# Peptides against a protein of PDB entry 4CIC: the designs that were tried, part 96

Target 1, 148 residues: chain A of PDB entry 4CIC
Amino acid sequence: KVSTKGHYGVQAMFDLAQHFGEGPVSLKSIAERQGLSEPYLEQLIAVLRKAGLVKSVRGAQGGYILAREPRDIKVGDIIRVLEGPIAPVESVSQDDPEHSLKFDFSVTKSVWEKVKKSIEEVLDSITLADMLKDAEEAQMAQGYMYYI
Target 2, 147 residues: chain B of PDB entry 4CIC
Amino acid sequence: KVSTKGHYGVQAMFDLAQHFGEGPVSLKSIAERQGLSEPYLEQLIAVLRKAGLVKSVRGAQGGYILAREPRDIKVGDIIRVLEGPIAPVESVSQDDPEHSLKFDFSVTKSVWEKVKKSIEEVLDSITLADMLKDAEEAQMAQGYMYY

## One batch from the design tools (peptide; made by RFdiffusion4, then SolubleMPNN)

Design b2_p19_2_s1 (from b2_p19_2, 5 letters changed)
Fold by OpenDDE base, seed 5:
Structure b2_p19_2_s1 (fold): chain B 148 residues (1-148), chain C 147 residues (1-147), chain A 19 residues (1-19)
Amino acid sequence: as target 1 above (148 residues)
Amino acid sequence: as target 2 above (147 residues)
Amino acid sequence: DDSYAIGNTSDPSYSIGYT
């Protein structure tokens, strides 16, 4: 599962992508549009900024912008920043030593590694630019439905 | 993430696949080999049996067997039985109404649907027979390193 | 809380399977 952090992070980054080139966007405006609490969004944006995906602009009309073009930000980049490395199975080894699977069958591990690779490939194949395009296509399709 | 239930379920099913055709395997023997608690394994096997992936054999030498050939059991089948439908993102809608994302952006949902599809394709492409083959190949490769 | 998320997040809300 993608965490709430990952999910909301992608939404916040997508909101910034929709306003890319229009200048800085306030956290308040993002929070209002995305239905997020402003304090929670502030935490997400702080992490994304530290990772160099977002820039802060100071001043009365300050706020946040994407640090790169939407085409240069993958969904995978956002997820890795917010959630760390994609791990399809928690290595059971650390927290409960009694249930430490003695035989982490190399074969079972290989299954989860294949899943991991597949998830990474998908998330790395989708950019914020692709998401913008998909949104435009969806809006056009809805617009055509109102004219028929 | 695959739950511990899914993870251990795949391990237990793989153990049964390794003994396929040799007769019934006791839960105790599976638990010992896989490092699982017998009570936990009993719960997993009960679910897998109800789903028709495992059969119980009664008697003094009773136990469990795969209900189908290893080639006819996908990892995806095991995961779906134990975890339900693969959901890469919980629909945030139910538990915290205040954080109900008003705009579940259709676009964001489409990203997670692509991830879901990819996971399903991978898990449905791997059978217990494929896992057996991979295990044999790994054992052969280790055997060649000792010579 | 046996929920496995795609990421190494402690947040159980995003597991591949419904727990």
Scores: peptide ipSAE 0.027, ipTM 0.776, DockQ to the pose 0.275; fails the geometry check
Fold by OpenDDE base, seed 1:
Structure b2_p19_2_s1 (fold): chain B 148 residues (1-148), chain C 147 residues (1-147), chain A 19 residues (1-19)
Amino acid sequence: as target 1 above (148 residues)
Amino acid sequence: as target 2 above (147 residues)
Amino acid sequence: DDSYAIGNTSDPSYSIGYT
């Protein structure tokens, strides 16, 4: 599963992609458009900025921009930054000896590794540019339905 | 992510697959081999039994067996029974209005749907029989490294 | 709360199943 953090992080990055080339976007405007709390968005953006996916612009018209072109940012990159490594099963931390998955059966582990690989392949195949294109196609399809 | 419940459920079902055709297996023996608590395993097996993936055999040599052949049980079937529908993103329950994912943006939703489909395809492509085969191949490979 | 999250983050929202 993708956490709420990962989900909202992708939404925020997509909002920045929609405004790419138009200049800095305020956190307030992103929060309003994406239905996020501004404090929560600030935390997400701080992590994304530290990872070099977002840039902060200072000044009266300051805000945030993508640090790279939308085509150069994969959904997988955003998820890895916000969530860490994609793991289909939570490795029980070694610290609880009673619930230590003592027998990480090699065979069951291989199932989860296949799932992991599949998720990674999907998320790494989708860029913010692909998402922009999908949004444009969806809008065009809706526009044609109103003219019939 | 697959929950601990899903993970252990797959392990328990795989243990039953390894003993398929040998008769009923006790929960105690499964728990010992899989490193699970017996009470936790009992809960898992109860759900799997209700879903028709496991059968209970009564008597002094009673226990549990797979309800179907290992080839007829997908990992995806086990996960759906234990975890419900495969969802790559938790839909924030409508009950917390402040954190309601109000804007399920169609585009972001499509990303998660692609992930969901990919997970489903993988889990539905793997049977308990495939897992048995993989275990046998792994044992053979280890045996050849010692000679 | 045995929810499996894709990421190591303690945010419970990453469970594959709703139960």
Scores: peptide ipSAE 0.027, ipTM 0.770, DockQ to the pose 0.250; fails the geometry check
Fold by OpenDDE base, seed 3:
Structure b2_p19_2_s1 (fold): chain B 148 residues (1-148), chain C 147 residues (1-147), chain A 19 residues (1-19)
Amino acid sequence: as target 1 above (148 residues)
Amino acid sequence: as target 2 above (147 residues)
Amino acid sequence: DDSYAIGNTSDPSYSIGYT
């Protein structure tokens, strides 16, 4: 599972990547484009900023920019910042004592570890630059469909 | 995310695999070994049975068995039965209208589709027979550390 | 709380992240 936090965080970072080099983008503008609430986005951006993925720019035309080039930000980096370590299986919360995963079955754990590794490999293989390229290709493909 | 349902379902199926060929296993015995509540396990087994992964055996020594050989049951099959299609990203529940994913961003969706495919490939590459083998190897390795 | 499920189950689901 990717949480909504992770999902929207990737969307927000992708929006910033699309505007990379154009100067600071306001949270309001990102929120409007991405269909997010501004207060929720503010919380996400605060976390991303603390992690050094985003920078705040002050002034009348202030806002946020990527702290690194899109090629230097992996989707996996964004997810780890927002979600923490990728865990395919939640530690059953202590709050339901009846369903405490009493038995750390090493074998079943190994299955989930394999899944984890696979997810990490995929997310670490995708940069914001790759996403930008994919978006451009998709737009070109749509544009060509209207000209044919 | 794998739900608790998926996780415990894999554990229950693995327990049945460990006893494959020994005859029917009672839900009580599985529940005790796997640290599950019997009522919860009954619900899981009911779903797995309906999907044809488990068979019920009637009688005084009745219980449950795998419906297929451990080599013919993938972890992915178990997860799909219990969880449905693997979806790395939940459709934001309609219950929070403020956070409706208004924008089906094709690009972000493609990222999650790649993750989905990767998960499916992993889970479809692992059978209950593979898990049995891994368990045997782990037990042997532990046994050798004590000698 | 807002985590994407591998499946639409009513049961507590495992998160990709510790949220």
Scores: peptide ipSAE 0.027, ipTM 0.768, DockQ to the pose 0.248; fails the geometry check
Fold by OpenDDE base, seed 4:
Structure b2_p19_2_s1 (fold): chain B 148 residues (1-148), chain C 147 residues (1-147), chain A 19 residues (1-19)
Amino acid sequence: as target 1 above (148 residues)
Amino acid sequence: as target 2 above (147 residues)
Amino acid sequence: DDSYAIGNTSDPSYSIGYT
């Protein structure tokens, strides 16, 4: 599962990508466009900023910008920052001895590792620039449907 | 995320695969080997049985068997039975209007659809027979480290 | 913990992330 945090984090980062080069975007404006609560978005942006994916700009027209070009930010980078390493199955933490299901089952672990790798490959193959392109193509396709 | 149910369901099915052809296996014995509670395993097996992946055998030596050969059961089949369709992101159910985040964001949806497809492809590429083979190879590798 | 499950299960889902 991608968490709600990961999901909305990708949306927020995509919003910033759409405004890349236009200057700082306010959290309020992002929250309004994405249908997110501003306090929740602030928490997401704080994590993304700390990871160096977002920059804060101070001043009257202050807000947030992408810290890198959209082509240099993978969806996988965003997910890893917000959720940590992609793990399709919770590693039974060694620390709870009673529920230490001896994950001795190396074979089932290998299945989940294959799933993990596949997810990582997909998410690392998609940049914010790719998402922008897909959005433009979708808008063009919709625009053509209105003009016909 | 694979749920706990999906995870342990795959383990239980793999245990049954290891005993395929040996006759019925008791839930108690599976639970003991897999470190699962018997009541929890019973719930898993009930779902798997209803889906036709497992058969119940009655009698003094009764228990459960795979309903099909290990090669004919994909991990993806087990996961779909236990968890339903693979969804990397919860579809915001249309029914809660207040939290109906208009998932109007077609582009983000496309990302998750790509992830979904990749997960499905992986899980559908792995059978219980493949898992048995991997287990045998791992045991052989461990045996060689002890000699 | 609003983790998106691969399926609608009431069982704890294994998270892709540590959250």
Scores: peptide ipSAE 0.028, ipTM 0.776, DockQ to the pose 0.252; fails the geometry check

Design b2_p19_2_s2 (from b2_p19_2, 6 letters changed)
Fold by OpenDDE base, seed 2:
Structure b2_p19_2_s2 (fold): chain B 148 residues (1-148), chain C 147 residues (1-147), chain A 19 residues (1-19)
Amino acid sequence: as target 1 above (148 residues)
Amino acid sequence: as target 2 above (147 residues)
Amino acid sequence: DDSYSIGNTSDDRYSIGFT
C-alpha cells in the first residue's frame, strides 16, 4: 500500500514542482488545487520540510518551495520521508490469534523482498522533473485532440 | 500491501509444491508446517481449488495436490486468485470527510500504475519451481556452513 | 485480517497493493 500520506505527499510535491521558480506557494493554494484539507497538508509539509525536501519562505507572500530542483527529487525520496523505508512484508500484528507461529518462511520472504526492490527501483527512477514532463506531454496530447 | 491472505496463500502453495509428486497432502499437515489455523487454510484452499490451482483428492489418504506442475504456477497467478488484480491506486474511502475533491491527479496515478506494472512483472516472473530451487540453494548453503 | 504492508498503512485511503 502506498498510503494516502504517500499519495498526497507526492501530489503536494508535484504541485510545488509545477510552480518551481515562480516563488513561494501558500499551503492554502496547494490544498485547494490538490483537494486536500489544509491541516492535513500542513502535517505533510512539516515532515517534508524536516527532511529538507521543502523550504518555508517567511513574509506576506510567504509559503513553501521545493528545496531542490525537480530533477533532484525522486518519488522514492518523497515516499521514504513520508512512509519510511518501503517495509519488507512485515507482519503488522504480532498478536494474530490465527497464527501462533511467526513462521517467517525464508523463501516467501525473498519473494516479497524482490517485490520491494522492484518498487524501490521504479520510485527511484521517477523524478519530479519526469512527472512535469509527463504532465506537459499529456496536456499537449489533449490540446491536439481538441484541434482535430 | 500483500495481504496476509496473499502471503499465506503463497506459503500454502509452496508447501504443496514441495510435496508435488508425493501424493495428496492433508490440510492439517500444511497448517501445522506453515503455522496456519486449519480453518483459515481451508478458506484459502477453497479459493485456490475453485481457481483450478489446487485439486482435492478423496479417500482415506486424501488431501490436496497442485493442479499443475510447479513451473506452470506463477506467484502472480496465486495472488490474482486470492486478492484479485493488483488494484490500481483505488481511493478506498469515497466518504473521506477530509478530502472533498476526489482529485485523481492523472500524473500521480501514472506513477502508481508504473509501480503496479512492476509488481505484476516480478510476481509473474517467479514460479513455484523457482521458489523450490531457491529453497534448495538456501539449504545447500546452510549445509556448507556446517561443514 | 493481518496484512503485510509495503508502506505505511496508517492512512489506508489509497492502497497500492493487494486488497
Scores: peptide ipSAE 0.034, ipTM 0.811, DockQ to the pose 0.245; fails the geometry check
Fold by OpenDDE base, seed 5:
Structure b2_p19_2_s2 (fold): chain B 148 residues (1-148), chain C 147 residues (1-147), chain A 19 residues (1-19)
Amino acid sequence: as target 1 above (148 residues)
Amino acid sequence: as target 2 above (147 residues)
Amino acid sequence: DDSYSIGNTSDDRYSIGFT
């Protein structure tokens, strides 16, 4: 599962990427465009800012900007900041010691570790710049479909 | 998230793979070895049997066997049977239409689709035979550390 | 916490994914 936090974090960062170079964007405007509550977005942005992915600009025309170029921010970077390291299959059974998966055979664990590694590789292969490019290509493809 | 159902299903199938060629294994013995409740395992095995991954053998020495060789059963096959297709990121918000992710930008969805595809590729690359081999290699490595 | 699930959400005792 990708948490809602991770998902909305990627959306908010993508919104900032779309406005990169245009100056600071208000939290209110991001929240409105992305369909997020402003208080929830404020929490996300605070974490992203602390991690150095977002910068706050003060003043009447203040707001937030990406702290780095879109090409220098991976989706994996955003997810790690918001959700931490992708946990391997953690047995949620901290509370029932009797149903401790006694024989979590090292082999079954290795399957899930391979899955984890694959997810990390994919998320680390996608930048905000790649997402911008994909959005542009999708818009062009839709535009061509209206002209035919 | 891989569900508990998927996880335990892979464990149960791996147990059957370890006993492949030795004849039918009782649900009770699988449940005991894998730390599963027998009723829960019965539900899993029923689904796996219906999907043709497991066979039931009747009789006093009856039980369950893999329906195919371990090399012909992918982890992905087990997961698809138990959990269905790996769903793309479905917004859980069926219930709040106002918080409908209006602009689920096609681009963000594409990221999760790439993740899904990668998971499927990994799970389809691993067979029960690969898992058996990994287990044997791990046992040999441990055995060498005791000598 | 609203979570997007990759996979069937039914018995989430074991999560392989983002915590």
Scores: peptide ipSAE 0.031, ipTM 0.806, DockQ to the pose 0.284; fails the geometry check
Fold by OpenDDE base, seed 3:
Structure b2_p19_2_s2 (fold): chain B 148 residues (1-148), chain C 147 residues (1-147), chain A 19 residues (1-19)
Amino acid sequence: as target 1 above (148 residues)
Amino acid sequence: as target 2 above (147 residues)
Amino acid sequence: DDSYSIGNTSDDRYSIGFT
């Protein structure tokens, strides 16, 4: 599962990547474009800023910018900042005593650890620059469909 | 996320794989070894049986067996039977109107689709036979530490 | 619904993985 926090964090960072080099972007404008609440976005941006992924710019044209180039920010970096390390497969359900995992078998655990590793590898292989490129390619493909 | 259903299903199928060739295993014995409730295991086994991954054996020594060899059952097969195809990134939360995703951006969706594909590839690369081998190697490694 | 989460946050609006 990717949490809402991780998902929206990636969206917000992607929005900042799209505007990279154009100057600071207001939280309001990000919230409007990404369909996020401004208060929620403020919380996300605060975490991302503390982690050094985002910078705050002061002034009349103030707002936020990426702290690094889009190519230097992995999706995995964003997720780790917002959610921490991808947790080992942890049993979430304390609430059903009848189905409590009494035995965490090492072999089945190893399967889920392989899944975890695979997710980490994927997220660490994708940068915000890769996402920008994918967006451009998608827009070109849609543009060609409108001219046919 | 792997659901409890998927997790326990893999455990139950692995238990059956460990006993493959030894005859039918009772649900009670699987439940005891795997730390599962017998009623829950019965529901899981019913689904796995309907999907042709498990067979029921009748008689005094009755129970369940794998329907195929451990090498012919992928972890991905078990998961798809129990949970269906790995869902695309679906917004689960209908309940928070203030944080409703108004825009599902295609680009962020593509990231999660890549994650999904990677999970599928991993699960389809692991058989019950691979899990048996890993268990044997782990037991040997533990045995060498005791000596 | 007992699930193994690969993420640290319980506020899972987006389930990537097995439902």
Scores: peptide ipSAE 0.032, ipTM 0.804, DockQ to the pose 0.220; fails the geometry check
Fold by OpenDDE base, seed 1:
Structure b2_p19_2_s2 (fold): chain B 148 residues (1-148), chain C 147 residues (1-147), chain A 19 residues (1-19)
Amino acid sequence: as target 1 above (148 residues)
Amino acid sequence: as target 2 above (147 residues)
Amino acid sequence: DDSYSIGNTSDDRYSIGFT
C-alpha cells in the first residue's frame, strides 16, 4: 500500500518539478493546485526537506524548490522517505506472541519479497523527469483532440 | 497491501497444495499447521470454496481439497478472490466530497497503475506448484547443510 | 482486519492495497 502520505507526497514533488527553474513555490500555491490542506502539505514538505529532496528558500518570495534536478529524484526515493522501506507484508510485530505468525513459512515470505522487489524496481525506474515528460505528452494528445 | 486475509489465504491454499492427492484435509489440521484460528480459517475457506478454488468433502474423513491442480492456481487468483481487484491506490470513495482528491492528476495515477500492473504480473506468474517446488528446494538445501 | 499495508496505515485514504 502506498498511503495517502506517499500519494500526496509524490503529487507535491511533481508540482515542484513542474516549477523547477522558475524559483521558489509557496506552500499555499502547491496546496491549491494539488487540492491539499496547507497544514498537511507542511508536514509532508518538512519530511521531504529533512531528507534533502526539497529546499526551503527564505524571503518575501520564499517557498520551496526541489533540492535536485527532476531527473535525479526517483518516485521510489520519495516513497521511501515518506513511508519508509517498502514492506509488502507488515511484519507482525513480535510483540503480540499469541497472534505471532508462528509458521511464517519461508515459501510464503518469498512470494511477498518478490512483490516487494517488483514494486521497488518500478518506483525506482520512474523519475520526476519521466513524470514531466508523460504530462507533456498527455497535454499534447489532448490539444490535438480539440483540433479535430 | 496484501491484507492478513490474503496472506493467510495463500498459506491455507499452500497447505492444501502440499496435501494434494492425499485426500481431504481437515480445517483443524490446516489451522494447527498454519498457526491460524479454526474460525478464521473457516471464513477464508468459505470464500475460497465459493470461488471454486477449494472443494468440500463430506463424511467421517471429510475436509477440504484443492478444486484444481496446484499448477492451475495462481497466487494472483487467490488474492483476487480474497481481497478483490488489486488496487494500488484506494479510490477515495466518491462519498466524501470534501477530501476527494480533486486533482488526481492523470500522471500520478499512471505511476500507481504501473505499480498495480507489476504486482499483478508477479502474482499471476506464481502458481501453487511453483511454491511447492520452492519449498522442496529449500528443504533440500537445508538438508545438505547438515552433512 | 489488519491489512498488510505497504506504507504506514495512519493515513488510510490512499492505500495501495487490495480492497
Scores: peptide ipSAE 0.034, ipTM 0.805, DockQ to the pose 0.249; fails the geometry check

Design b2_p19_2_s3 (from b2_p19_2, 6 letters changed)
Fold by OpenDDE base, seed 5:
Structure b2_p19_2_s3 (fold): chain B 148 residues (1-148), chain C 147 residues (1-147), chain A 19 residues (1-19)
Amino acid sequence: as target 1 above (148 residues)
Amino acid sequence: as target 2 above (147 residues)
Amino acid sequence: DNSYAIGNTKDPSYSIGYT
C-alpha cells in the first residue's frame, strides 16, 4: 500500500502542477484545497523541497512552486522521495525470531521482485502532466454530460 | 506492501506444490521447512482450506494437499484469499477528520487504480507451476556452477 | 505491523492487502 505520506504528497504535487505558471502558492491554500493539515503539509513540502521537486519563493507573495515542469516529474519520483524505494514485501526484521523468514526461497523473492518492477513501471510512466491531462479530460466529459 | 500473511501464505502454498502428488503433508513439516510457527501456519491453512485452495486429509498419514493442480493456482488467488482485494491505497477512514482526504481528486484515484491493475496482472500471471519451474531452473543453474 | 506497503513506510494505510 502507498502510505498516507505518499498519497498526500502526490495530491500536493498535483495541486502545485495545476497552478504551475501562476506563481507561488501558499501552503495554507494548498492545505485548504487538498484537505490537509497545514503542519502535515509543511513536513511533506520540506521533504519534497530537499529532494528538488519543489522550490520555495520568499516574499509577501511567496510560497511554493514546482521545481520542474509537470512533464518532468513522475509519480514514481514523488513516491521514492517520500517513501523511499518501493518494497512490495517488508523484509522481516531479523529481530523477531518467531517471524524470521528463515527460508526466503529465491523463488518467492522473485515473485515480489516482479511485483516491484511492475509498480515502478506504472508509477514511472505517469507524470504530473499526464495527471493534468486526465483532469482536463474528466472535466470536459462532465461538461458534456450537463449539456445533453 | 504484501502482508506477512500473504508472504507466508505463498510460501506455504509453494511448499505444498513442491510435494504435490506425494500425498498429504503435515503442518509440522511445512512449518519446519518454511520457518513458520505451527500455530501461525494453522491459521493460514484454515483460511486457504476454507477458500478451497487446500484440502485436509484425515488419518495417521493425514495432513494437507493442494486442492487443485499447481498450474490452476495463481499467486493472485492466494493473495486475494489471505489479504482480500488488492488495495494500493487505503481509503482514509472517515473517522479522522484531520486526515480525511476531503478531495480525493478522481485523478489521484486513477493513479492508484493503474497500480492496482498492474499488481493484479502480475500476480495473476504467476502460478504455483511457474514457481516450481523457476525453482527447478535455479537448482539446475546452481548444479552447473559446481561442475 | 504486518502491513505490506508499496513504500518502505510503516504506515498501514498503504498496504497491498486490506489487512
Scores: peptide ipSAE 0.030, ipTM 0.782, DockQ to the pose 0.279; fails the geometry check
Fold by OpenDDE base, seed 3:
Structure b2_p19_2_s3 (fold): chain B 148 residues (1-148), chain C 147 residues (1-147), chain A 19 residues (1-19)
Amino acid sequence: as target 1 above (148 residues)
Amino acid sequence: as target 2 above (147 residues)
Amino acid sequence: DNSYAIGNTKDPSYSIGYT
């Protein structure tokens, strides 16, 4: 599972990528476009800023920008910053002792490690620049549907 | 995320695979070996049986067996039966309206679809027979470390 | 419902499976 935090973080970073080179974007504007609460977005941006993926710009036209070019930010980088290491299986919470995994069998663990690796490979293969390109292609395809 | 249900289901099915051809295995024995509660395992086995992955055998030496050979059961089959379709992104629960995804952007959706496809490909590439082979190889490797 | 998450978040919005 990607958490809401990871999902919204990718959306917010993608919004910043769409405006890359146009100057700072306000959190309010991002929140409105992405359908996020501004307070929640502020928390996400704080984490992303601390990780060096986003920069804050001060002034009357202040806001946030990507700290790197969209091609230099992988989706995997965003997810790792917001969610930590990708884990396809949660360690069974200590809160249900009756259903606690007593035995972490090596073979079943290997299955989940393969899943983890595959997820990491996918997320590390996708940059914000790739997402921008996909968005442009989708918009062109929709535009062609309105002209036919 | 694979749920506890999916995880334990794979463990239980793997236990049945290890005993395939030896006759029926009791739920108690599976529960003990896999560190599962017997009532929880009973619920899992009921679902797996309904899906035709497990068979119940009646009698004094009754219990459960795989309904198919280990090579004919993919990990993906087990997960789909127990968890439903693999979804890397849950639709944000209607229960938190303040943080509800108002916009399911097609581009972000495509990222998660790629993740989904990758997970499905991995899970569909692994059979219970592959897991048995991996277990044997691991046991041999451990045996060589003790010699 | 112990779900395996991409990440350590207790609030998984994305799951392998519905659990």
Scores: peptide ipSAE 0.031, ipTM 0.775, DockQ to the pose 0.272; fails the geometry check
Fold by OpenDDE base, seed 4:
Structure b2_p19_2_s3 (fold): chain B 148 residues (1-148), chain C 147 residues (1-147), chain A 19 residues (1-19)
Amino acid sequence: as target 1 above (148 residues)
Amino acid sequence: as target 2 above (147 residues)
Amino acid sequence: DNSYAIGNTKDPSYSIGYT
């Protein structure tokens, strides 16, 4: 599962990507466009900023910008920052002694590791620039439907 | 996320695969080997049985067997039976009107669809027979470390 | 229902499977 945090984080980052080069975007504006609560978005942006994916700009025209070009930010980077390492299976906490006898079957672990790797590969193959391109293509496709 | 149900379901099915051809295995024995509660395992097995992945054998030597050969059961089949369709993102329930304005950005959806497809491809590429082979290889590797 | 999350276990919104 991608958490709500990861999902909305990707949306917020994509919003910032759409405005890349236009200057700082206010959290309020992002929240409004993405249908997020501003306080929730503040928390997301704080984490993303700390990770160096977002920059804060001060002043009356202040707000947030991507810290890097959209092509240099992978979806996987955003997810890792917000959610940590991709874990397809909850590591059975070592600390439950009653479950200690669970033969953590190396074989079942290997299945989940393969899943993990596959997810990572996909998310690391998609940049914010790719998402922008996909959005443009989708808009063009919709625009063609309105002009016909 | 694979649920606990999916995780333990795969383990239980793998246990049955290890005993495939040896006859019926008791739920108690599976539960003991896999470190599962017997009642929990009963629920898992009931679902798997209903889906036709497991068969119940009656009698004193009764228990459960795989309904098909290990090569004919994909991990993806087990997961779909136990968890339903692989969903990398919870579909924001259409019914929350306050969140209705969420531009379900087709673009973000496409990301998750790609992830979904990738997961499905992986899980559908792994059979219980593949898992058995991996287990044998791992045991051999451990055996070589003791010599 | 221990859902194995891709991501933060504290806010599991996306499940490979239902709970």
Scores: peptide ipSAE 0.031, ipTM 0.782, DockQ to the pose 0.291; fails the geometry check
Fold by OpenDDE base, seed 2:
Structure b2_p19_2_s3 (fold): chain B 148 residues (1-148), chain C 147 residues (1-147), chain A 19 residues (1-19)
Amino acid sequence: as target 1 above (148 residues)
Amino acid sequence: as target 2 above (147 residues)
Amino acid sequence: DNSYAIGNTKDPSYSIGYT
């Protein structure tokens, strides 16, 4: 699963992509549009900034911008920054004593590795620019339905 | 993520696949081999049985068997039975009041739908028979390294 | 850390990401 952090991180990054080239966007405005608490968004943005995906702009009209063009930011990059490596199965934490026999069934691991690879390939194939294009196409399709 | 339930469910089903044609396997023996508690495995097997993936055999040498051949059971079938529909993103449960604005950003949904589809395709492409084959190949490869 | 499980939320679901 993509965590809430990853999910909302992608939404926040997409919001920044929609405003790319228009100048800095305030955290408040992003939070309002994405239905996030501002404190939660601050935490997400802090991580994304540290990873070099977002830049902070200081000043009265300060805020955040994408650090790179939308085409140069993959969804996979965002997810890896926010969630770490994609793991389709939790490593059974040592602390569940009832499940302590990590029989490293190598075969079941191979299944999850295939799933992992597939997820990575999908997420690495989608950029913020692709998402922008999809949004525009969806909006145009809706617009055409209202004109018919 | 695949839940612990899904993960161990696949392991238990794979164990049954390894013994397919040899007769019923006891829950105790599966639990021991898979490093599961027997009560936990009983819960998993109950769900899998209800879904028709496993059959119970009664008697002194009773236990469980696959209800179908390993080639006719996909990993995706096991996961769907144990975990329900594959959801790459949790539906924000209504109960987190701070995140209540499910802005249905249709675009982000499309990303997760693509991920879902990809996961489903992978899991539906792998049968228990494929897993058996992979295990045999791995064992042979290890055997060749020791020779 | 609400890790989104592929399956039902009651069992510790393995998240795609290590949080």
Scores: peptide ipSAE 0.031, ipTM 0.780, DockQ to the pose 0.260; fails the geometry check

